# Ledger of designs, part 285: peptides against a protein of PDB entry 3WG5

Target 1, 218 residues: chain A of PDB entry 3WG5
Amino acid sequence: LAKNIVYVAQIKGQITSYTYDQFDRYITIAEQDNAEAIIIELDTPGGRADAMMNIVQRIQQSKIPVIIYVYPPGASAASAGTYIALGSHLIAMAPGTSIGACRPILGYSQNGSIIEAPPKITNYFIAYIKSLAQESGRNATIAEEFITKDLSLTPEEALKYGVIEVVARDINELLKKSNGMKTKIPVNGRYVTLNFTNVEVRYLAPSFKDKLISYITD
Target 2, 218 residues: chain A of PDB entry 3WG5 as posed
Amino acid sequence: LAKNIVYVAQIKGQITSYTYDQFDRYITIAEQDNAEAIIIELDTPGGRADAMMNIVQRIQQSKIPVIIYVYPPGASAASAGTYIALGSHLIAMAPGTSIGACRPILGYSQNGSIIEAPPAITNYFIAYIKSLAQESGRNATIAEEFITKDLSLTPEEALKYGVIEVVARDINELLKKSNGMKTKIPVNGRYVTLNFTNVEVRYLAPSFKDKLISYITD

## One batch from the design tools (peptide; made by RFdiffusion4, then SolubleMPNN)

Design b2_p28_1_s3 (from b2_p28_1, 17 letters changed)
Fold by OpenDDE base, seed 2:
Structure b2_p28_1_s3 (fold): chain B 218 residues (1-218), chain C 218 residues (1-218), chain A 28 residues (1-28)
Amino acid sequence: as target 1 above (218 residues)
Amino acid sequence: as target 1 above (218 residues)
Amino acid sequence: STERARKEKVFEPIELGANKEKVAAAQA
């Protein structure tokens, strides 16, 4: 039986326009091979809202399931990373990771203080993050609190509150636990049941450009 | 007589957090040498709002005059670049450059279409850009129209409308024309009369990191 | 560092981008 392929790729650092290119490239490769899914190992402190929204849209347009996996231990899907996760077909987290802290900021002042976003901007992102949660059947109240309380959750809390679907220590445990789960958003208009039985795991390396950007943003 | 020093540095590409680091580094070097001024040759299509606001604040905190010079011919101070210019002590433009097009966007959709900013965001930046214009004694009506009409101006128009102070073909002409001008915003709480009589021009090179970022963002 | 990552919780809601076509038209 032709082995179903699962791709695994890493995205680390700030969410930027280059991060969109990474997502697009990785998903496109997995789509071309008719993969069962792609797992994106995500570790981000946040980033640009536009890039985030484009990434969410790219995930939603994917011809295959896109799994966001907050990995390794110590990683986070902070701010923009949470939106991306909430826009994905499945969210997994490794133990010792975090999700949330989604309060939009205009930036940092010279003294390192946060320039808060105007209420108007904050309210826009509240509506947006709630929409992502609702569309994915995830906890929209907690999604709002990621902004209003700048809440961060552990994997166990996020699972308990219905923000994420899987807590897994590694790719093998992720595949095992997510096997037979339905995607939280549709793939090509249909909710897909994940089939990770007898799969080949293929790791996608970052491009040279991806590595360079990560090095500069770290 | 100890020659007054004028530093010249180049900032090209998208306005990002790294662009803030460039501005900070360049201004700090010029401050350390008690330069008469620093001229920043700016060529930008725009960029991040947070980085822009931080750059404006850094300029306003400068111990010396910061001159934004839209250079060379064909360059622009577009979007974020216009805000930076309006936040500076003096604006100069070379012939064949442009300034304006300040309408905030949330980003680009996958099809390359602009995602317009909500009216709430647009109004925030209207207030902000008008504040910068008013504080610098520049045309606040035109500053608003940079957003509301997405207006772009030539150097001659920008000078005529009181948006900029100098049209100059090169650094030598800039120094000549701006000599004896008062800064449009205070330096250490006082409006400074520029003294470019018998000055030494020193060019600051971008760091290796600056070059790498520019290469990646271009 | 985790501390830098916490400080870099930058969710930037806004891009200030120029329409490349309009900028080019103003330069022409």
Scores: peptide ipSAE 0.034, ipTM 0.482, DockQ to the pose 0.599; fails the geometry check
Fold by OpenDDE base, seed 4:
Structure b2_p28_1_s3 (fold): chain B 218 residues (1-218), chain C 218 residues (1-218), chain A 28 residues (1-28)
Amino acid sequence: as target 1 above (218 residues)
Amino acid sequence: as target 1 above (218 residues)
Amino acid sequence: STERARKEKVFEPIELGANKEKVAAAQA
């Protein structure tokens, strides 16, 4: 049984394989306690595609619902963050956040200009992001446009277009609004109805490792 | 029960978050079939530290023994590959392979020179690699020296110093020599005795995704 | 309204090993 615990952890900054370590650690802790869910407060400008794919896979392998919450106001699930969100069990956004801008790049030139990805890579990620949207019952057309148009949406737009499930100002409002919602992808092969009645909220702090690597990546 | 199946898959090239995807996919397939083990034929010059840490974690979470086999002759478990090996249930090397050279770097300068990692990072990885060695009952002093001296070892040296468990020319010799060995770390909380009597060897090919990303990374 | 996401400079990751093959990893 879920112990009526909801974990909350923050993931901020670029999506790297270190971000995967954070996801894995946080989700594992919540799994060990048989939590009702974990909420990841996400704020990312993007990052590595490979790390993103690993994070998506880790989320999809989770024994508990993983809720991506674009938080606080001013945060974004930009680029890699959008893929992660689309791969998750539920997406929430705070007012004043954004999601999208998913066009893949090879990197930055010496002059700081974007090195465009070749069509083969762009098309791969179009197929990939559409699959994530389709699997989660989210708007695959908008998911494609996150790449093809480098589209970024407000929470209200994202909700309206069926990209996300919740707009919430804080964790309490998120829990209230998501209570009784079905996960958008399976948890252990089943779509779970979230039960946030009488839950204990537990905040997970970054590990020393997390702090060190965050410091190294900052 | 294990179905007397041993999977074999190849991971070649730089350790990236894509390499994690390969590990995860391969291990997952072998887990689903309740294989006796999976052998990963590893050939890497190194790669990303964060991806490496994720791979180590994925190996340690495996429901089946993950054997790192530095193969074929001429291959290396260099840098990140050494950490991965040290985090695995069993390490084998083919004659003419190498392991070690684990000194972390920040990257390369514009002129192609190595940007040295600051002492804080180097010390972190020293502690990390020693922990992997200790947890697996492998030589933690040599593990440290893989960083501090950028030490690289032959299979014979690595075996002699208690870094690895098997020197084998091919999969058949590996299976023969590792039969009856105990995993160096737990599988699902237990040290497993490998049973390679009358096993079917199944080779896993790269997925289309694996091929595409390998092509992109090549 | 649509906004453009800020693509911040990816900090160079900690790398292990001497072979810088510039693996042009796709960034999303």
Scores: peptide ipSAE 0.033, ipTM 0.283, DockQ to the pose 0.185; fails the geometry check
Fold by OpenDDE base, seed 5:
Structure b2_p28_1_s3 (fold): chain B 218 residues (1-218), chain C 218 residues (1-218), chain A 28 residues (1-28)
Amino acid sequence: as target 1 above (218 residues)
Amino acid sequence: as target 1 above (218 residues)
Amino acid sequence: STERARKEKVFEPIELGANKEKVAAAQA
């Protein structure tokens, strides 16, 4: 029986246009091989809203399930990372990670103070994040509170409140726990039941370009 | 008589956090040498609003006059570049350049279509760009139309409408035409009269880091 | 070209930045 392939790739740091290119490349590789899924190990403090929205769209257009895994312990899917997660087919978190803190800002002032987004922007992202939650069958009230209260959750809280689907310590536990789960959003218009009973895990390394960009942006 | 120093530096490409670092570095060098002014040769299609706002703040906090010069011919101070210019002590443009097209967008979709900013965001930037124009004694109505009509102007139009102060073919003509002009915003709380009668022009090269970032982002 | 200048006119206004302090508190 041909082993179902699951790809694993890492995306770390700020969400930018280059992060979009990473998502696109990783998903494309996994699509070409007709993988059962791709798992993106995500650790981000946030980033650009435009890049985030493009990434969400790329995930939603994927021919295969895209699983966002907040990993390793100490990682976060903060701000833009939360939106990306909510736009994905499945969210997992490792113990000791966080999700949320989605209040949009215009940036940081020179003194490190947050330049607050006007209510107009905040309300746009409230509507957007709620739509992602609703479309994925996740807690839209908590999704709103990620903005309105700048709420951050532990994996256990996020699971309890129906924001995420899995708490897992590693890829093996993630595959085990998510086996037989339906994707929270469609793949090619259909909710896919994940089959991780007989899988080959393939790790995707960052390209030379990805490494160079990361090195400069860190 | 100690020659007054005028620094000239180039900023080209998208406005990002790295562009802020370039502005900060260039202005800091010129401040340390108590320069009469720094001229930033700007060619940008736009970029990040957060970085733009931080750059504007850095310019406004400068201990020396910061002159934005849209240069060379064919260059633009588009979108974020227009805001930066409007936040500066003096704006100059070379013939064959443009300024404006300031309509905020959320980004580009995968198909290259613009993701429009909600009215809420647009209205915020209307208020912001108008404030920059008003504070600098520039045409706030045209500044608004840079957004509402996505207006772009030639140097001659921009001068005519009171958006910019100087049209100049090169640095020498810029120095000649701007000599004796008052800064459009204060330096250390005072409007400075520029003295370019006896100046040494010093060109600042991009750092190795700046060159590397530009090479990757181009 | 004027057309390239139009396409690159991304005024990307919105950064979704997390408050680092709140993220750290949720990890603790």
Scores: peptide ipSAE 0.043, ipTM 0.327, DockQ to the pose 0.735; fails the geometry check
Fold by OpenDDE base, seed 1:
Structure b2_p28_1_s3 (fold): chain B 218 residues (1-218), chain C 218 residues (1-218), chain A 28 residues (1-28)
Amino acid sequence: as target 1 above (218 residues)
Amino acid sequence: as target 1 above (218 residues)
Amino acid sequence: STERARKEKVFEPIELGANKEKVAAAQA
């Protein structure tokens, strides 16, 4: 029986144009192999809004389910990471991770103070994050509060409030718990029921370029 | 007779948080020496909106006149550079330079196509660029068209349309032509008449950090 | 590979998230 393939890849660090390239590469590989899904192990403090929106669009255009998994323990889907998660087909979190803190900023002053985004920009991202939540059947009120209150949640809180779908300690528990779940957004116009019975897990390694840029950005 | 000091510094490349640090450093040095003005020789294809807005604010908070000089020939004050110029006390351009092309974008797709900013963001920057033009007594209609038509202008056109104040081949011609001009925005709440009679020109070198980052970003 | 980074970054608008690491690296 041809095993369903599930890809797993890691994305760590700031969300940038390079992070888009990583998402695109990973999803494309999984699409080419007609994978059942790809799981992206995400650990990010945030990053660029442009790259984030492109990543969300790339996920939404995926021919396969894209699962965002906030992993390992200690990881975060902060700011841009939350938007990406909310734009995905399924969100999972490991114990000891966090999600939220989505307030858009213009940057930091030299003294380390946050330069606030103008209300028009903040309001744009409120509308955007709420749309992502609504389209995925997730809690749009909490999604708004990720911005308005700079709210951060634990996995248990995020699950309780209907922001995420799974709390899982590892990939095996994630596959077990998400088996038979429907994607929270459509794949090619259809909600897909995940089939993680008799799966082969394939790990994608970061490219040499991925490693090089991490070295420059760290 | 204590010569009036005019500082000259170069800012080249993408507008980033690091470019803010450059502007801040250069302006601070000129402020400390009670300079008559600082001239920033600007050559930029654009960059980040956040950094741009911070730079504009830093210029507007300057204790001395800040002149943006699009220099040398072949340079541009593109996109973010135009906003910075419009936020400054005086704009000059060298022959063979350009200004404009201010349409906000979210970035580039992998195929090199522009990812358009949402209308709400575009409209925000239309309002912002028009405010900069209006506050400085510059052509707000053309400022809007820098976004809506992605318009770029020559120095002669920019002067003709009241976007800029001076066309100058070099620093000496700039000083000569701008002598006796009033700043287009206030310095400490007052419009200052530039006094470039008997000036000493002091050039600020890029810091080692500036050179290192240029090397990494190029 | 540096050539692709020279995509003339036109006016890129907005950052999301605490770039704490960049601020720390710039202060170190």
Scores: peptide ipSAE 0.045, ipTM 0.302, DockQ to the pose 0.256; fails the geometry check

Design b2_p28_1_s4 (from b2_p28_1, 14 letters changed)
Fold by OpenDDE base, seed 4:
Structure b2_p28_1_s4 (fold): chain B 218 residues (1-218), chain C 218 residues (1-218), chain A 28 residues (1-28)
Amino acid sequence: as target 1 above (218 residues)
Amino acid sequence: as target 1 above (218 residues)
Amino acid sequence: STERARKERTFEVIELGANEAAVKAAQA
């Protein structure tokens, strides 16, 4: 029986236009191979709102399920990462990770203090994050509080509050637990039941360009 | 008679956190030497809103007049550059330059199309740019139209409409024309009359770091 | 560096539209 393929790729660091290119490349590869799904191991402190919105749109346009997995332990889906997760077909977190802290900021002052976004911007992103939560059947109240209270959650809390779908220690546990789950948003206009029976896991490596940019930004 | 110093520095490219560092460095040098003013030769297609707002704040905190000079011919103070200019003590433009096109965008789609900012964001930046214009005694209606109509102006139009203060072909003409003008915003809480009699012009070069980042981003 | 990690938590909202074509042209 032809093994269904599940791709796994890592996205680490700030969400930028380059991160969008990574998402696009990874999802495109998985689409071309008619993968059962792609798992994105995400570790991000946040980043640019524009890039984030483009990534969300790219995920929503995917021909296959895109699973955001906050991994490894110590990783976060902070700020922009939370929006991306909420825009995806399934969210998983490893123990020792975090999600949330979504308050939009205009940036950092020279002294490293946060420059607060004006209320109009904050309110826009509240509406946006709530929309993502509502569309995915996730907790829109907590999504709002990720901004209004700058709330961060553990995996157990996020699961408990209906923000995420899976807590898993590794890819194998993730596949096992998510098998038979319905996507939280549609794939090609339909909610898909994940089938991770007899799957081959294929890891996608960063391109040389990806490594170079990561190296320069580290 | 001890010659008053006027510094001139170039800032070219996208407005980023690095551009903020350039502004900060250049203004700090000029402040330390008690310069009569610093002229920033600006050529930018725009950039990040956060960096832009930080730059505006840094200019407003300057102990000396900061003059934004859109230079050389072919340069622009587009988008973020317009906000920076409107937040400065004096705006000059060389013939063959442009200012405006300030519509906030969320970014670019994969196909290169503009992702429109939601109305709430657009309205925020309308309010912000109008505030900068009003505070500087510049044309707030045109400032709004830089967003709502994505308007771009020539130097002659910008002068005519009261967006800028000087059209000058070079630094010498700029100094001559701006001599005796009052700053459009306060310096240390007071509107200062520019005195460019018997000045020495000192050019600040980009740091090695500035050159390296420019080279990597080119 | 710890300083970079602090800067990274920024949900930086809005690029004020540099024409990406101009930005890409400048980055090419």
Scores: peptide ipSAE 0.040, ipTM 0.478, DockQ to the pose 0.319; fails the geometry check
Fold by OpenDDE base, seed 2:
Structure b2_p28_1_s4 (fold): chain B 218 residues (1-218), chain C 218 residues (1-218), chain A 28 residues (1-28)
Amino acid sequence: as target 1 above (218 residues)
Amino acid sequence: as target 1 above (218 residues)
Amino acid sequence: STERARKERTFEVIELGANEAAVKAAQA
């Protein structure tokens, strides 16, 4: 029986236009090989809103399920990372990770203080994050509170509140727990039941460019 | 007679947090050597608003005059670059350069279309750019139009309208023309008369990190 | 560092980007 392929790729650091290129490349590779899914191991403190929105769109346009996995322990899907997760087909978190803190900011002042976004921007992103949650059947009230309260959740809380679907320690546990789950958003217009029986896990290495950017942004 | 030192450094590409580090490093070197001024050869399409605001603050806190020089021919001080220029002690442009196009955007959609900033953001930056122009005794009406009309100007227009102070083909002409000019903003609380008589020009090389980031962002 | 991670938790909302077409038109 032709082994179903699951790709695993890592995206770490700030969400930028280059992060979009990474998502696009990884998803494209997995699509080309008709993978059962791609798992993106995500560790991000946040980043650019435009890049985030483009990444969400790229995920939503994927021909295969895209699973966002906040990994390893100590990682976060902070700010832009939360939006990306909420835009994905399935969210998983490892124990000791976090999700949330989605308050949009204009940046940091020289003294390190946050330059707050004007209310119109904040309201735009409230509407946007709520739409992502609603479309994916996730907790839109908590999604709003990720902005309004700058709320951050543990994996256990996020699961309890219906923000995420899986808490898993590693890829093997993730595959086991998510096997038979339906995607939270459509793949090619249909909700897909994940089939991780008899899968081959393939790790996608970052490009040289990916490594260089990560080194510079770290 | 101890030769007055003028530093020249190049900043090219998108305005980012790393660009702030470049400005800070270059200005700090020039401050440490009690330079008469530092000239920053700027070529930027724009970038991040937070980094821009931090750069402006760093320039305003400089112990020496910071001259923004849009150079070489074909370069621009676009968007964030215009704000930086307006926040500086003196603006120069080479023939064949441009300044302006300051309309804030949220980013680019996947199709390359501009995601417009909400009116509150646009109004914030209108107020900000006007304040920079007013504080420096430059044309605040044109500064506003850099946003409201997405206006771009030639060096000759920018000089004519009182946006910039110098049109110069090279560093030597810049030094000659700006000699005896007063800074458009204070240095340590006082407007300084530039003295470029008997100066030594010292070029600051980009760090390896600077070169690497430029290569990645280009 | 946790401080860098806090500084990186920026949801950057605003880019100041030039329309390349407008910049090119001004250079012509």
Scores: peptide ipSAE 0.041, ipTM 0.456, DockQ to the pose 0.597; fails the geometry check
Fold by OpenDDE base, seed 3:
Structure b2_p28_1_s4 (fold): chain B 218 residues (1-218), chain C 218 residues (1-218), chain A 28 residues (1-28)
Amino acid sequence: as target 1 above (218 residues)
Amino acid sequence: as target 1 above (218 residues)
Amino acid sequence: STERARKERTFEVIELGANEAAVKAAQA
């Protein structure tokens, strides 16, 4: 019986326009093959808000479920990563990872201090992150606190508070636990029940361009 | 009689954190030598707002006058470049250059369309750009229109409307015309009268790092 | 490309920074 395909790809580092290109490429490949889902192993300290918003939009436009998996242990979906996760069809975290710390900043001063965003900007992102949480049926109060308190959560806390859907040690456990779950946002206007009963896992490698950009930005 | 030194440096391309480093380096060199001023030949299509704000702050903290010179002909101080200029001690433009087009955007969508900034962000930058204009005694109404109308001006228009102080074809003409002008913002809390009567012009070259980053971002 | 750079009048206004200390604390 033909196995449904689940793609797995890694996105690591700062969220930039190049990261958008990675998301776009990976999702496109998975869409072309009518994959059951794509799992993005995400490890990011954050990055650019514009790129983040584009990534969220790309995920929301996906023809297949996009699962954000904060992986491996030690990884984070920090800042922009949290927004991306909240904009996705399912969030999973490995033990020893983190999510949150979403306070927008304008950058760093010469002394390395954070340049705070003005209230208008902060309020925009509060509204935005809350909308992502609400649209995905996740905890909008905690989503706000990711900004207002710069809150970071463990996987267990994030699960407990209804920010994420799965804590999983690896891809196999993720597939097992997420099997039969409904996507938290629509796929092509419909909530999809994930079917991971008879799947082939395919790993996508970074392109040469992806590697080069990562090398330059790391 | 010991000639006062005027430094000239070029900053070209997108405004990024690396561009901040360039500004910082160039201004620091000129400060260390107690230069009469530094002229930054600016050609930018814009860039990151965070980097822009840091650059503005660095200019405002300068111990010497920082002159933004939109140069050469064909160059622009677009978007972020306009903010930087408005935050500087003096703005000059060469004929055939432009300034303005300051509407903030969140980025570009997959189709290359502009992702508009929300009103809260736009309004923040309206307030910010107006503050820069007001602090420098420049036309705050036009500064607002750089955003609200995405207005771009020629050097002649910019001079006419009180956005800039000098139209000059080259460094020599710039020095001649700006000689005896007061800085539009304070230097160490005082408005400085520029003295270019007996100056040595020293050109600063990009660092290796600057060149590499420009190469990667271009 | 220089042309893309010219079109990217992008005021990317906002960096979303992570409090590394908070992230590390959440991982502990």
Scores: peptide ipSAE 0.036, ipTM 0.366, DockQ to the pose 0.543; fails the geometry check
Fold by OpenDDE base, seed 1:
Structure b2_p28_1_s4 (fold): chain B 218 residues (1-218), chain C 218 residues (1-218), chain A 28 residues (1-28)
Amino acid sequence: as target 1 above (218 residues)
Amino acid sequence: as target 1 above (218 residues)
Amino acid sequence: STERARKERTFEVIELGANEAAVKAAQA
């Protein structure tokens, strides 16, 4: 039985293999405690496609609902962050955040210019992001435009267009608004109705390793 | 005028943006001192395509010859390492090393299985690796097979098939064998004849940052 | 690195990974 517990953890920065380890650790802790859900406060400019796909897969294999929350104000779920969000059980955004800008790139040249991905790669990720949107009953047309038009949306636009499920200022408002919502993808093969009535919120801190890597990458 | 100086630096591990920074730092030091060449002792299982392409570009923009040396015995220039080698002014390998295995992947699944790149991505890198081989007068057919057959070669095979220029046991043998060779690509728009007569070898150590990151990623 | 953070533009990249089994076979 799910405890009246919701975990909250923060993931910030570039999506890397280390970010996968963070997701895996956080979700595993919440699974072990049979939490009602875990909320991942996400702020990312993007990252690696491999890490992104692994994170999406880890979320989809979660035994508990994983809520991606673009937070705090000023944060973004850009590029890889959008894919991760679209692969999750629920997406929330705080006012003043953004989602989108999903055009894949091969990297940056020495002059700082973007090395564009060939159409072949772009088309692969178009198909992938559309699949994530369709599987979750979210707007696949907008998901495609996150790539083809390099589109970025406000929380209000993303909600209006059916990309996300909740706009919330804080964790309390998120829990209040998402209470009684069905997950947008299955949890263990079943769509779950979120029950956030009288929940205890538990915060997961980054590990020492997480802090050290963040410091070195800053 | 080039000094009778050859720099030697080591790059080991995954190809990342940090690896680009190492290449850039090492080549810049050698350029500033007007070295005859820099030898990069390379041991890599592969890495990121963006970092790889940036490293190739940095090598191609070098004011001095950049020699990729797959060293020591047991090392490999696998995947991204092969592209870097093919983009360089000269390739050498020590006995007991390998080159190839260039099939691009999207990453690894949670079960450790490879997430294969779609044909569209694979075809892009086939074209890219063939271009590197052709521009350097190296075997473009074998370069393609590094991807299509996941081919890996011994130093002797790579030399025989015209993928590399030198098999050498150590730096002294490398300098001796490569003396008088022309670079396989231009340096500042001109093919350079390597002059390793009476050269001073200077070793570049990894920075403190390089050591720290290696320690954290181990 | 701080420079990585400053270059934090929206990006997704692919990986070039080696088949360890193939690499080991070439070294035998």
Scores: peptide ipSAE 0.035, ipTM 0.344, DockQ to the pose 0.434; fails the geometry check

